# Peptides against a protein of PDB entry 6FBK: the designs that were tried, part 5

Target 1, 90 residues: chain A of PDB entry 6FBK
Amino acid sequence: EDTGVRVELAEEDHGRKSTIALRLWVEDPKKLKGKPKDNGAIEFTFDLEKETPDEVAQEMIESGFFHESDVKIVAKSIRDRVALIQWRRE

## One batch from the design tools (peptide; aimed at target 1 T45)

Design b1_p11_4_s1 (made by RFdiffusion4, then SolubleMPNN; from b1_p11_4, 3 letters changed)
Fold by OpenDDE base, seed 2:
Structure b1_p11_4_s1 (fold): chain B 90 residues (1-90), chain A 11 residues (1-11)
Amino acid sequence: as target 1 above (90 residues)
Amino acid sequence: LPRKTFRVTPL
């Protein structure tokens, strides 16, 4: 499913660390219920062992980047990318 | 929830 939210690695992943650098931005705002705060890319680190997509998405909502009604779609976007990265590490 | 740092950069 295309969430309209894109998540990519901000740095090359060598599979050595439990943390990765990610970049997230909205490609299709029509897929979101609320209006995104900015039209830039959000850069952040993600701890593969300690953090969850839902927690990070929730933090983004609290920071005002997205409306609470879009927490699940944002979380899904992060989850899908993280899963892909982990699969590629195998 | 971990208190995260988010940096916004232009596309």
Scores: peptide ipSAE 0.763, ipTM 0.922, DockQ to the pose 0.870
OpenDDE base, seeds 1, 3, 4, 5: peptide ipSAE 0.762, 0.761, 0.762, 0.762; ipTM 0.921, 0.921, 0.921, 0.922

Design b1_p11_4_s3 (made by RFdiffusion4, then SolubleMPNN; from b1_p11_4, 5 letters changed)
Fold by OpenDDE base, seed 5:
Structure b1_p11_4_s3 (fold): chain B 90 residues (1-90), chain A 11 residues (1-11)
Amino acid sequence: as target 1 above (90 residues)
Amino acid sequence: MEKKEFKVTPL
């Protein structure tokens, strides 16, 4: 499912660390229920062992990047990308 | 979790 939110690696992943650098941005705002405050790309680290897509999405909302009603689609966007990255590491 | 740090960059 296309969430309208894109997530990509912000740095090369050598598969050695449990942390990865990600970049997230809205590609199709019509897929969101709320309107994001900014139109830039959000860069952040993601710890594959300690963090979860839902927790990170919640932090983004608390930081004011997205409306609370969009927590699930943001989390899904992160989850889907992380899954692909982990698949590539195998 | 601890509060995360986010960096906003232009598209």
Scores: peptide ipSAE 0.734, ipTM 0.916, DockQ to the pose 0.888
OpenDDE base, seeds 1, 2, 3, 4: peptide ipSAE 0.733, 0.733, 0.733, 0.733; ipTM 0.915, 0.916, 0.915, 0.915

Design b1_p11_5 (made by RFdiffusion4)
Pose (drawn by RFdiffusion4):
Structure b1_p11_5 (pose): chain A 83 residues (1-30, 38-90), chain P 11 residues (1-11)
Amino acid sequence: EDTGVRVELAEEDHGRKSTIALRLWVEDPKDNGAIEFTFDLEKETPDEVAQEMIESGFFHESDVKIVAKSIRDRVALIQWRRE
Amino acid sequence: HRRHTFKVHHF
C-alpha cells in the first residue's frame, strides 16, 4: 500500500553519520507544513519520534504507527542505499 | 529518552 507521509533527507547523506536530518510532510491523509528533525539510527526509534510528533500536535494520538512506519521506511531506504 | 526539537515550515 501507501502511507501518504513523505519522509526525506534534510542534509546530504554523508555516510558514517549516526545522526541524520529528516523532513516529514503529508500529501494524502487517507499545521499543513514540513517538519524537520534529527534521527539517531542506532539509538532512536521511528515509533519514539512518531509519538513525539504526536505529543507536539502534528497528528492524532492513534495515528502513531502510521507515521512511525513512514519514518521507518526512510531510515530503511537510507540504510539500503548505504548498502 | 531524547526529546526532539522540530522545525516547522508552514505551507

Design b1_p11_5_s1 (made by RFdiffusion4, then SolubleMPNN; from b1_p11_5, 8 letters changed)
Fold by OpenDDE base, seed 3:
Structure b1_p11_5_s1 (fold): chain B 90 residues (1-90), chain A 11 residues (1-11)
Amino acid sequence: as target 1 above (90 residues)
Amino acid sequence: MKKREFKVTPL
């Protein structure tokens, strides 16, 4: 449920584009096995039609933001927010 | 994987 990772829209969504701007940060570090290198908000774009939360999470791990063991937790946080955004668009 | 652009800002 609570991943300890928060994901929010970085800009207002009018439901007109397939791409959205997101901001992700750790709210509860103890929910993660690894220790994140940075303590800031990570901003990135996400294509609702072409990309998946798992792939984006993997890219974050490769970039050194999170430990490999936390990839699914990070992916879930992104997926959950994306789902809410899509439901709101309907 | 892709080379994704990430921007980090203080909370």
Scores: peptide ipSAE 0.726, ipTM 0.907, DockQ to the pose 0.706
OpenDDE base, seeds 1, 2, 4, 5: peptide ipSAE 0.724, 0.725, 0.724, 0.726; ipTM 0.906, 0.906, 0.906, 0.903

Design b1_p11_5_s2 (made by RFdiffusion4, then SolubleMPNN; from b1_p11_5, 6 letters changed)
Fold by OpenDDE base, seed 2:
Structure b1_p11_5_s2 (fold): chain B 90 residues (1-90), chain A 11 residues (1-11)
Amino acid sequence: as target 1 above (90 residues)
Amino acid sequence: MRKHEFKVTPL
């Protein structure tokens, strides 16, 4: 389940909004098939009701952050964190 | 098109 991509909350989640602030970065580049564009952390908002990890991951690839071949692994990293956040909200 | 604003920060 270790994707080599880490995703965490960029700010405290009070469970009041449908949107959350996330921070994503590569922890183990060897887990990826391609070479990431940058070595920094990507901060972005995610709408828990309207968006899917796959769509956001695809947008990151279109932006050039990751190789096309890594869409699934990036999406999974986001999905796993989102699932955890949703669990905490319940 | 891009819907999200992606901000890159140093690790």
Scores: peptide ipSAE 0.733, ipTM 0.918, DockQ to the pose 0.671
OpenDDE base, seeds 1, 3, 4, 5: peptide ipSAE 0.720, 0.730, 0.729, 0.725; ipTM 0.916, 0.918, 0.916, 0.916; seed 1 fails the geometry check

Design b1_p11_6 (made by RFdiffusion4)
Pose (drawn by RFdiffusion4):
Structure b1_p11_6 (pose): chain A 83 residues (1-30, 38-90), chain P 11 residues (1-11)
Amino acid sequence: EDTGVRVELAEEDHGRKSTIALRLWVEDPKDNGAIEFTFDLEKETPDEVAQEMIESGFFHESDVKIVAKSIRDRVALIQWRRE
Amino acid sequence: SPRTFTLSPKP
């Protein structure tokens, strides 16, 4: 399927960086803006950041697994492109 | 430490 939540890199991916800057926004919901944040690959969880975005007033409380996966896919996509 | 979220217009 599709999530409709776009998560992309914020800074050039340099490799061997344990923290990455990401940008998240929504195009299909099936603040209306972009959200920039940092993510620690070896420590932080997509579900943890999703909940923070919940507790920060971006999405609904039960919309956490959906946003957590959208971030997770980007983290996965960055590490696969990292071989 | 608390996380920081920066808001900007959509690309």

Design b1_p11_6_s3 (made by RFdiffusion4, then SolubleMPNN; from b1_p11_6, 5 letters changed)
Fold by OpenDDE base, seed 5:
Structure b1_p11_6_s3 (fold): chain B 90 residues (1-90), chain A 11 residues (1-11)
Amino acid sequence: as target 1 above (90 residues)
Amino acid sequence: SARVFRVLPKP
Protein backbone atom coordinates (compact mmCIF):
# COMPACT_ATOMS: atom_id res chain seq x y z
CA GLU B 1 0.00 0.00 0.00
CA ASP B 2 1.11 3.56 -0.75
CA THR B 3 1.80 5.10 2.65
CA GLY B 4 2.79 8.49 1.29
CA VAL B 5 6.17 8.02 2.97
CA ARG B 6 9.09 6.90 0.83
CA VAL B 7 12.13 5.01 2.10
CA GLU B 8 15.21 4.27 0.01
CA LEU B 9 18.79 3.13 0.47
CA ALA B 10 21.18 6.02 1.07
CA GLU B 11 24.15 3.85 0.06
CA GLU B 12 24.95 0.81 -2.04
CA ASP B 13 24.06 -2.45 -0.32
CA HIS B 14 26.63 -5.18 -0.88
CA GLY B 15 24.87 -7.48 1.56
CA ARG B 16 27.95 -7.83 3.74
CA LYS B 17 27.05 -5.92 6.90
CA SER B 18 23.99 -5.88 9.14
CA THR B 19 23.76 -2.08 9.14
CA ILE B 20 22.37 -0.04 6.24
CA ALA B 21 21.87 3.66 5.61
CA LEU B 22 18.28 4.66 4.83
CA ARG B 23 16.68 7.86 3.55
CA LEU B 24 13.06 8.68 4.41
CA TRP B 25 10.83 11.52 3.23
CA VAL B 26 7.18 12.48 2.83
CA GLU B 27 5.98 12.04 -0.73
CA ASP B 28 2.23 12.50 -0.18
CA PRO B 29 1.47 14.51 2.99
CA LYS B 30 -2.30 14.14 2.62
CA LYS B 31 -1.97 10.49 3.60
CA LEU B 32 -0.71 11.45 7.05
CA LYS B 33 -3.01 12.43 9.91
CA GLY B 34 -0.60 14.92 11.40
CA LYS B 35 1.39 17.69 9.79
CA PRO B 36 5.07 16.71 9.75
CA LYS B 37 7.90 19.21 9.65
CA ASP B 38 8.60 20.58 6.19
CA ASN B 39 11.97 18.87 6.04
CA GLY B 40 13.84 17.22 3.24
CA ALA B 41 14.90 13.60 3.47
CA ILE B 42 15.86 12.11 6.82
CA GLU B 43 18.90 9.82 6.79
CA PHE B 44 19.68 7.25 9.46
CA THR B 45 21.45 3.96 10.05
CA PHE B 46 19.37 0.82 10.57
CA ASP B 47 20.67 -2.43 12.06
CA LEU B 48 18.90 -5.29 10.30
CA GLU B 49 19.63 -7.67 13.17
CA LYS B 50 19.05 -5.53 16.26
CA GLU B 51 16.50 -2.83 15.41
CA THR B 52 12.85 -2.77 14.37
CA PRO B 53 10.90 -0.38 12.12
CA ASP B 54 8.45 0.32 14.94
CA GLU B 55 11.22 1.39 17.32
CA VAL B 56 12.77 3.70 14.74
CA ALA B 57 9.39 5.23 13.93
CA GLN B 58 8.81 5.88 17.63
CA GLU B 59 12.17 7.62 17.84
CA MET B 60 11.22 9.82 14.89
CA ILE B 61 8.04 10.88 16.70
CA GLU B 62 10.03 11.59 19.86
CA SER B 63 12.38 13.73 17.77
CA GLY B 64 9.40 15.70 16.47
CA PHE B 65 9.48 14.63 12.82
CA PHE B 66 5.99 13.15 12.82
CA HIS B 67 2.81 13.21 14.89
CA GLU B 68 2.17 10.23 17.16
CA SER B 69 -0.93 9.40 15.11
CA ASP B 70 1.32 8.56 12.17
CA VAL B 71 3.76 6.23 13.93
CA LYS B 72 2.28 3.11 12.34
CA ILE B 73 2.32 4.45 8.79
CA VAL B 74 5.96 5.53 9.23
CA ALA B 75 6.88 2.14 10.69
CA LYS B 76 5.17 0.36 7.80
CA SER B 77 7.13 2.42 5.28
CA ILE B 78 10.41 1.43 6.90
CA ARG B 79 9.34 -2.20 7.28
CA ASP B 80 8.37 -2.55 3.64
CA ARG B 81 11.71 -1.18 2.45
CA VAL B 82 13.70 -3.30 4.90
CA ALA B 83 11.85 -6.43 3.80
CA LEU B 84 12.62 -5.66 0.16
CA ILE B 85 16.30 -5.16 0.97
CA GLN B 86 16.43 -8.47 2.84
CA TRP B 87 14.71 -10.30 -0.02
CA ARG B 88 17.26 -8.93 -2.47
CA ARG B 89 20.09 -10.17 -0.26
CA GLU B 90 18.86 -13.78 -0.63
CA SER A 1 16.98 6.97 22.40
CA ALA A 2 20.08 8.74 21.17
CA ARG A 3 19.54 7.92 17.50
CA VAL A 4 21.17 10.30 15.05
CA PHE A 5 18.95 11.68 12.29
CA ARG A 6 20.58 13.63 9.49
CA VAL A 7 18.14 16.06 7.86
CA LEU A 8 18.89 16.88 4.24
CA PRO A 9 17.75 20.18 2.74
CA LYS A 10 14.58 20.15 0.71
CA PRO A 11 15.32 20.47 -3.03
Scores: peptide ipSAE 0.706, ipTM 0.907, DockQ to the pose 0.726
OpenDDE base, seeds 1, 2, 3, 4: peptide ipSAE 0.703, 0.705, 0.705, 0.705; ipTM 0.907, 0.907, 0.907, 0.907

Design b1_p11_7 (made by RFdiffusion4)
Pose (drawn by RFdiffusion4):
Structure b1_p11_7 (pose): chain A 83 residues (1-30, 38-90), chain P 11 residues (1-11)
Amino acid sequence: EDTGVRVELAEEDHGRKSTIALRLWVEDPKDNGAIEFTFDLEKETPDEVAQEMIESGFFHESDVKIVAKSIRDRVALIQWRRE
Amino acid sequence: PKREFKVKPKP
């Protein structure tokens, strides 16, 4: 399927960086803006950041697993491109 | 530490 939540890199991926800057926004919901944040790959969880975005007023409380996966896919996509 | 979110217009 599709999530409709786009999560992309914010800064050039340099490799061997334990923290990455990401940008998240929504195009299909099936603040209306972009959300930039940092993510620690070896420590922080996509579910943790998703909940923070919940507790910060971006999405609904039960919409957490959906946003957590959208971030997770980007984290996965960055590490696969990192071989 | 609390996380910081920067909200900007959509690309």

Design b1_p11_7_s2 (made by RFdiffusion4, then SolubleMPNN; from b1_p11_7, 4 letters changed)
Fold by OpenDDE base, seed 2:
Structure b1_p11_7_s2 (fold): chain B 90 residues (1-90), chain A 11 residues (1-11)
Amino acid sequence: as target 1 above (90 residues)
Amino acid sequence: SKRVFIVTPKP
């Protein structure tokens, strides 16, 4: 499903470490319930073994990037990309 | 600690 939120690797993934760099940005704001703080692309690290998309999404909400009502759609966007990365590693 | 988020221009 098109969440309107795009998530991409911010670095080349060689499949050698559990931590990856991601870049997330709003591509279609009308897909979100609230109005996001659209200041650009958000870069962050994600530990494939220790962290969850929901936790990261919650932290983005707390940081003011998105409205609380959009936590699940943001989490889904991260989850979908992370899953793809993990599938490619296998 | 608080997660670090770095805001950059969109691709």
Scores: peptide ipSAE 0.707, ipTM 0.918, DockQ to the pose 0.924
OpenDDE base, seeds 1, 3, 4, 5: peptide ipSAE 0.678, 0.682, 0.682, 0.671; ipTM 0.898, 0.898, 0.897, 0.894

Design b1_p11_7_s3 (made by RFdiffusion4, then SolubleMPNN; from b1_p11_7, 4 letters changed)
Fold by OpenDDE base, seed 4:
Structure b1_p11_7_s3 (fold): chain B 90 residues (1-90), chain A 11 residues (1-11)
Amino acid sequence: as target 1 above (90 residues)
Amino acid sequence: SKRVFRVTPKP
């Protein structure tokens, strides 16, 4: 499903660390229920062992990047990318 | 603690 939110690796993944650097940005704002603020690309570290996409998405909302109504779509975007990265590591 | 987010221009 196209969420309109793009998530990519911000660094090369060698599959050695439990943490990865991600970059997230809105590619298609009409897919979102709320109007996101103009925050460019958001970079952050994600711990594959300790963190969840839902919690990270909520933290983005609390930081003012997205409307609360879009927490699930943002979380899904992160989850889908993380899954791809994990699958590539196998 | 709050998560650190870095904002950069969209690629």
Scores: peptide ipSAE 0.735, ipTM 0.926, DockQ to the pose 0.906
OpenDDE base, seeds 1, 2, 3, 5: peptide ipSAE 0.732, 0.733, 0.734, 0.733; ipTM 0.925, 0.926, 0.926, 0.927

Design b1_p11_7_s4 (made by RFdiffusion4, then SolubleMPNN; from b1_p11_7, 4 letters changed)
Fold by OpenDDE base, seed 4:
Structure b1_p11_7_s4 (fold): chain B 90 residues (1-90), chain A 11 residues (1-11)
Amino acid sequence: as target 1 above (90 residues)
Amino acid sequence: AARVFKVTPKP
């Protein structure tokens, strides 16, 4: 499903590191319940073995990027991209 | 825990 939030690799993934660099931004704000602080694309490192999309999404809310009501949609966006990356690594 | 987020222009 379209979350309105896009997540892409911020670097080439050679499948050798447990960490990946991601870039996340809002494409369709209408999909969000709250009004995000849309200052651009958010770049961050994600540890495929130690971190979860939900935890990262929570941290984004804590940082003020998104409203708490959108934590699940943000988490899903990250999860979906991470899954694709992991599938590609196989 | 504090996470580092870097904001850049949208692609």
Scores: peptide ipSAE 0.726, ipTM 0.917, DockQ to the pose 0.866
OpenDDE base, seeds 1, 2, 3, 5: peptide ipSAE 0.723, 0.726, 0.725, 0.724; ipTM 0.917, 0.917, 0.916, 0.917

Design b1_p11_8 (made by RFdiffusion4)
Pose (drawn by RFdiffusion4):
Structure b1_p11_8 (pose): chain A 83 residues (1-30, 38-90), chain P 11 residues (1-11)
Amino acid sequence: EDTGVRVELAEEDHGRKSTIALRLWVEDPKDNGAIEFTFDLEKETPDEVAQEMIESGFFHESDVKIVAKSIRDRVALIQWRRE
Amino acid sequence: SRKEFKVHPKP
C-alpha cells in the first residue's frame, strides 16, 4: 500500500553519522506544513518520534503507528542505500 | 530526550 506521509533527508547523507536530519510532511491523509527533526538511528525509534509528533499537535493520537512507519521506511531506505 | 520540531512550508 501507501502511507501518504513523505519523509525525506534534510541534510546530505554523509554516512557514518549516527544522527540524521529528516523532513516529514503529508500529501494524502487517507499545521499543513513540513516538519524537520533529527533522528538517531542506533538509539531513537520511529514510534518514539511519532508519539512526540503526536504530543506536539501534528497528528491524532491513534495515528501514531502510521507516522511511525513512514519515518521507519525512510530510516530503512537510508540504511539500504547505505548498503 | 524530547525533540524540538521545526515547522516549514511544504516543499

Design b1_p11_8_s3 (made by RFdiffusion4, then SolubleMPNN; from b1_p11_8, 3 letters changed)
Fold by OpenDDE base, seed 5:
Structure b1_p11_8_s3 (fold): chain B 90 residues (1-90), chain A 11 residues (1-11)
Amino acid sequence: as target 1 above (90 residues)
Amino acid sequence: MKKEFKVLPKP
């Protein structure tokens, strides 16, 4: 499912660390219920062992990047990318 | 601690 939110690796993943650098941005704002801030891409680290997509999405909303009504699609975007990265590591 | 988010300039 296309969430309208894109998530990509912000740096090369050598597969030996539990942390990865991600970059997230809105590609299609019409897919969001609320109006996010008109920012560029958001870069952040993601700990594959300690963090969850839902927790990170919630933190983004608390920081004001997205409306609370969009927490699930933001979380899904992160989850989907993380799953692909983990698949590549196998 | 609160998670850090870095906002990049819009292209």
Scores: peptide ipSAE 0.713, ipTM 0.915, DockQ to the pose 0.758
OpenDDE base, seeds 1, 2, 3, 4: peptide ipSAE 0.712, 0.711, 0.711, 0.711; ipTM 0.915, 0.915, 0.914, 0.914

## One batch from the design tools (peptide; aimed at target 1 S63)

Design b1_p12_1 (made by RFdiffusion4)
Pose (drawn by RFdiffusion4):
Structure b1_p12_1 (pose): chain A 83 residues (1-30, 38-90), chain P 12 residues (1-12)
Amino acid sequence: EDTGVRVELAEEDHGRKSTIALRLWVEDPKDNGAIEFTFDLEKETPDEVAQEMIESGFFHESDVKIVAKSIRDRVALIQWRRE
Amino acid sequence: EKREFKVHPEIP
């Protein structure tokens, strides 16, 4: 399927960087803006950041697993491109 | 520590 939540890199991926800057926004919901944040790959969880975005007023409380996966896919996509 | 989010009204 598709999530409709786009999560992309914010800064050039340099590798061997335990923290990465990301940008999240929504195009299909099936603040209306971009959300930039940092993510620790070895420590922080996509679900944890998703909940923070919940507790910060971006999405609904039960819309957490969906946003958590959208972040997770980007984290996965960055590490696969990191071989 | 509380996380900080930078919110931009512009969507790429």

Design b1_p12_1_s2 (made by RFdiffusion4, then SolubleMPNN; from b1_p12_1 with E1M H8D)
Fold by OpenDDE base, seed 5:
Structure b1_p12_1_s2 (fold): chain B 90 residues (1-90), chain A 12 residues (1-12)
Amino acid sequence: as target 1 above (90 residues)
Amino acid sequence: MKREFKVDPEIP
């Protein structure tokens, strides 16, 4: 399923660190229930061992990037990308 | 610590 939210690596992943740099942005705002305040890409680090997509998504909302109603779709977009990255590391 | 988020307005 297309969340309308895109997540990509912000740096090359050599598979050595548990922390990766990601960037997230909205490709299709129609998929969101609310309207994001910013249209740019949000860059952040994600610890593959200590953090969860859901918590990061919640923190994005607390920071004002997305509406609370869109926490699940944002979390899913992060989860899907993180899973792909981890699969490629194997 | 509060998570740091950086916005790049040039993307997309």
Scores: peptide ipSAE 0.683, ipTM 0.907, DockQ to the pose 0.798
OpenDDE base, seeds 1, 2, 3, 4: peptide ipSAE 0.679, 0.678, 0.680, 0.679; ipTM 0.905, 0.905, 0.905, 0.905

Design b1_p12_1_s3 (made by RFdiffusion4, then SolubleMPNN; from b1_p12_1, 5 letters changed)
Fold by OpenDDE base, seed 5:
Structure b1_p12_1_s3 (fold): chain B 90 residues (1-90), chain A 12 residues (1-12)
Amino acid sequence: as target 1 above (90 residues)
Amino acid sequence: MKKVFKVSPEVP
């Protein structure tokens, strides 16, 4: 499913660390129920062993980047990208 | 610790 939110690696992943650098931004705002506070890309690290897409999305909401109604859309976007990265590491 | 998010004005 197209969430309208794009997530990409912010740096090369050599598959050696448990952390990855990600960049997330809204590609299709019509897919979101609320309106994000920013129109830029959000950069952050994601710990594959300690963090979950849902928890990170929740922190983004708490930080004011997205409306609470879009937490699952944001979480799914992160989850889908993380899954692809994990598959590439195998 | 609070997670750090950095906003870039430019989108790839």
Scores: peptide ipSAE 0.632, ipTM 0.875, DockQ to the pose 0.899
OpenDDE base, seeds 1, 2, 3, 4: peptide ipSAE 0.629, 0.626, 0.630, 0.630; ipTM 0.875, 0.871, 0.876, 0.875

Design b1_p12_1_s4 (made by RFdiffusion4, then SolubleMPNN; from b1_p12_1 with E1S H8S)
Fold by OpenDDE base, seed 3:
Structure b1_p12_1_s4 (fold): chain B 90 residues (1-90), chain A 12 residues (1-12)
Amino acid sequence: as target 1 above (90 residues)
Amino acid sequence: SKREFKVSPEIP
C-alpha cells in the first residue's frame, strides 16, 4: 500500500551494522489525515535490533511532525522500508 | 531522552 510517506536510506548499507540512517518525507499529503507541519525530510538513526517502527513513529508525533491520527501510517512506512532493508541483507 | 531528528530541505 502506498502510504504517501517515503522512507529511504540516508547512507549506503553494507549490512554490517545494526544501526542505519534513514530519511523520511511526505510525498503525497492527501494520504494523511492530518497536515504535517514541515515539508522537509526527517533524518534519524534506527537500530534494527532494539527499536520498532511504531516507537519511532510515536516519537515523531510527540515531536510535532505528524498528527496523532497518522501514527500507524507513518509506522507502516518505516516498517516497510526496514523490512526491505533486512530482506536485502539476507 | 528524546530521539534526535534532523530536518533537511525537501527532496525534489
Scores: peptide ipSAE 0.632, ipTM 0.867, DockQ to the pose 0.818
OpenDDE base, seeds 1, 2, 4, 5: peptide ipSAE 0.625, 0.629, 0.629, 0.630; ipTM 0.864, 0.866, 0.867, 0.866

Design b1_p12_2 (made by RFdiffusion4)
Pose (drawn by RFdiffusion4):
Structure b1_p12_2 (pose): chain A 83 residues (1-30, 38-90), chain P 12 residues (1-12)
Amino acid sequence: EDTGVRVELAEEDHGRKSTIALRLWVEDPKDNGAIEFTFDLEKETPDEVAQEMIESGFFHESDVKIVAKSIRDRVALIQWRRE
Amino acid sequence: DEEVEERIEELE
């Protein structure tokens, strides 16, 4: 399927960086802006950041697993491209 | 993160 939540890199991926800057926005919901944040790959969880975005007023409380996965996919996509 | 690893396996 598709999530409709786009999560992309914010800064050039340099490798061997335990923290990465990401940008998240929504195009299909099936603040209306971009959300930039940092993510620690070895420590922080996509579900943890998703909940913070919940507790910060971006999405609904039960819309957490959906946003968590969209972030997770980007983290996965960055690490696969990191071989 | 096991869930990230599973997502990577799906990409492979």

Design b1_p12_2_s1 (made by RFdiffusion4, then SolubleMPNN; from b1_p12_2 with E2K R7A E12R)
Fold by OpenDDE base, seed 3:
Structure b1_p12_2_s1 (fold): chain B 90 residues (1-90), chain A 12 residues (1-12)
Amino acid sequence: as target 1 above (90 residues)
Amino acid sequence: DKEVEEAIEELR
């Protein structure tokens, strides 16, 4: 699914550690709660063993990055990327 | 709550 939210690795993944660095950016500036920032991205670490996409997305909502109505889209985008990374590790 | 860093990458 094309969510309009892109998530990618911010580092090379050698599959050796449980934490990964990710970069998230929105293709549609209307999805940003605040003023649109051209070429803006959110960089964050994700613990594959301890964190969930829903919890991380909710924290981003509470921080004011997105509208509450988009939390599930953000979570899905993170989930899909994380799943792909895990599949590549196998 | 985790630390989130917002960055602007200029792509030309």
Scores: peptide ipSAE 0.049, ipTM 0.694, DockQ to the pose 0.033
OpenDDE base, seeds 1, 2, 4, 5: peptide ipSAE 0.042, 0.039, 0.045, 0.040; ipTM 0.682, 0.668, 0.688, 0.671

Design b1_p12_2_s2 (made by RFdiffusion4, then SolubleMPNN; from b1_p12_2, 4 letters changed)
Fold by OpenDDE base, seed 4:
Structure b1_p12_2_s2 (fold): chain B 90 residues (1-90), chain A 12 residues (1-12)
Amino acid sequence: as target 1 above (90 residues)
Amino acid sequence: DPEVEKLIEELR
């Protein structure tokens, strides 16, 4: 499923830490609030043991990066990438 | 969490 939101590793994953660095960007600039950055990507750390995609996506909305109506799309994109990363670690 | 929030705000 193409959500229009892309999430990738922002660093090499050695599978040793519970935290990972992620990069998130949207294909449709209308999905972003505020002025776009040069690359339009959001880089953040994600704790695989303590955080959830839903909570992180909600925090991004509260910070003004996305419209509230897109929270589930953002959360899904993070979840799908995290699941893939976890699969590769196993 | 505060760590994520800090990173997000730094990007604005």
Scores: peptide ipSAE 0.047, ipTM 0.677, DockQ to the pose 0.033
OpenDDE base, seeds 1, 2, 3, 5: peptide ipSAE 0.046, 0.045, 0.041, 0.042; ipTM 0.657, 0.660, 0.652, 0.666

Design b1_p12_2_s3 (made by RFdiffusion4, then SolubleMPNN; from b1_p12_2 with R7A E12R)
Fold by OpenDDE base, seed 2:
Structure b1_p12_2_s3 (fold): chain B 90 residues (1-90), chain A 12 residues (1-12)
Amino acid sequence: as target 1 above (90 residues)
Amino acid sequence: DEEVEEAIEELR
């Protein structure tokens, strides 16, 4: 499902550490109304062992990047990318 | 076409 939110690695993943650097931006501003500038991206570290996509998405809401109604869309986009990264590490 | 550089904001 295309959420209109893109999440990519901000650095090359060598599979050696539990943390990864991610970058998130809105590819298609559907109903996503947030403060990301029209050409903005959010960069963040994600701990594959300690953090969850839902918790990080909620943190983005609290920081004012997105509306509360979009938390599940953001979380799903992070989850899908994290799952792909985990699969590639095998 | 003016290539607008993408601004990067740190979450934390």
Scores: peptide ipSAE 0.482, ipTM 0.780, DockQ to the pose 0.024
OpenDDE base, seeds 1, 3, 4, 5: peptide ipSAE 0.441, 0.298, 0.476, 0.315; ipTM 0.765, 0.714, 0.781, 0.721

Design b1_p12_2_s4 (made by RFdiffusion4, then SolubleMPNN; from b1_p12_2 with E5Q R7L E12K)
Fold by OpenDDE base, seed 3:
Parts: sequence; structure tokens; C-alpha cells
Structure b1_p12_2_s4 (fold): chain B 90 residues (1-90), chain A 12 residues (1-12)
Amino acid sequence: as target 1 above (90 residues)
Amino acid sequence: DEEVQELIEELK
């Protein structure tokens, strides 16, 4: 599913750590809350053992990066990328 | 964890 939210690795994954560095950006600037940042991206670490996409997405909403109505789309985009990374590790 | 806002052009 095309969510309009892009999530990718911000580092090379050797499959050795439980944490990964990710980069997130939106294709539609209107999905960003507040001042438009046309070329804005969010970098963050994700702990594969301790964190969930829903929790991370909610933190981003509370930080003011996205509208509350988009939290599920953000969470889904993170979840889908994390699933692909885990698949490649196996 | 803490999110950091950056410009995509700076990451290229």
C-alpha cells in the first residue's frame, strides 16, 4: 500500500544489532503539521526488541510532526519497513 | 527515542 510516507534505513544493516537507524519523510508536504518543510526528513533509531511502530508514531504526533489523523498511516509505514528489514535478516 | 529533523538535500 502506498501510504505517502517513506521510511528507509539511514545506515547499513549488518543484522547484528537490535537497533536500527531509520529516516522518514512524507511525499505530500500537506501531511506535515505546522510550517511547511518541503525537504524535511525525520531521523530516529528503532529498537526491534523494545519499541512498536504505534508508540513511535504517537511520539511523532505529540512532537508535532504530523496531524493526529495520520498516526495510523505513519505507524503502518514504519511497521512495513521494519518487517522488510527483519525479513532480509532471516 | 528522540527524533531529529533534517533536510533531505543535506542527506544526499
Scores: peptide ipSAE 0.054, ipTM 0.554, DockQ to the pose 0.034
OpenDDE base, seeds 1, 2, 4, 5: peptide ipSAE 0.041, 0.032, 0.030, 0.039; ipTM 0.550, 0.531, 0.578, 0.533

Design b1_p12_3 (made by RFdiffusion4)
Pose (drawn by RFdiffusion4):
Structure b1_p12_3 (pose): chain A 83 residues (1-30, 38-90), chain P 12 residues (1-12)
Amino acid sequence: EDTGVRVELAEEDHGRKSTIALRLWVEDPKDNGAIEFTFDLEKETPDEVAQEMIESGFFHESDVKIVAKSIRDRVALIQWRRE
Amino acid sequence: SKRVFTLKPKPS
């Protein structure tokens, strides 16, 4: 399927960086803006950041697993491109 | 610590 939540890199991926800057926004909901944040790959969880975005007023409380996966896919996509 | 989010317009 599709999530409709786009999560992309914010800064050039340099490798061997334990923290990455990401940008998240929504195009299909099936603040209406971009959200930039940092993510620690070896420590922080996509679910943890998703909940913070919940507790910060971006999405609904039960919409957490959806946003968590969208971040998770980007983290996965960055590490696969990192081989 | 509390996380900080930066808000910007959606990209094209």

Design b1_p12_3_s2 (made by RFdiffusion4, then SolubleMPNN; from b1_p12_3, 5 letters changed)
Fold by OpenDDE base, seed 3:
Structure b1_p12_3_s2 (fold): chain B 90 residues (1-90), chain A 12 residues (1-12)
Amino acid sequence: as target 1 above (90 residues)
Amino acid sequence: SRRVFKVSPKPA
């Protein structure tokens, strides 16, 4: 479903590394319960073998990017993109 | 350690 949060690769993925560069930003703030900072796109590295979308989302909240009530929707956005990337690697 | 987040302009 449309979470209102968009996640894309920040760099081309050749499927050779366990880490990927991602870019995340709010596309539809109405989908979120809280009021995100929404100052632009958030760029970060994601380790496909060691990290989880939920933990990354929680770290974003702790950094002040999103309200705690939106942790699951943010995590879902990351998860969905990661899954798509993994499927393309197969 | 704290995760590094970089903020940049939206792609669109």
Scores: peptide ipSAE 0.737, ipTM 0.926, DockQ to the pose 0.903
OpenDDE base, seeds 1, 2, 4, 5: peptide ipSAE 0.735, 0.736, 0.736, 0.733; ipTM 0.925, 0.925, 0.925, 0.926

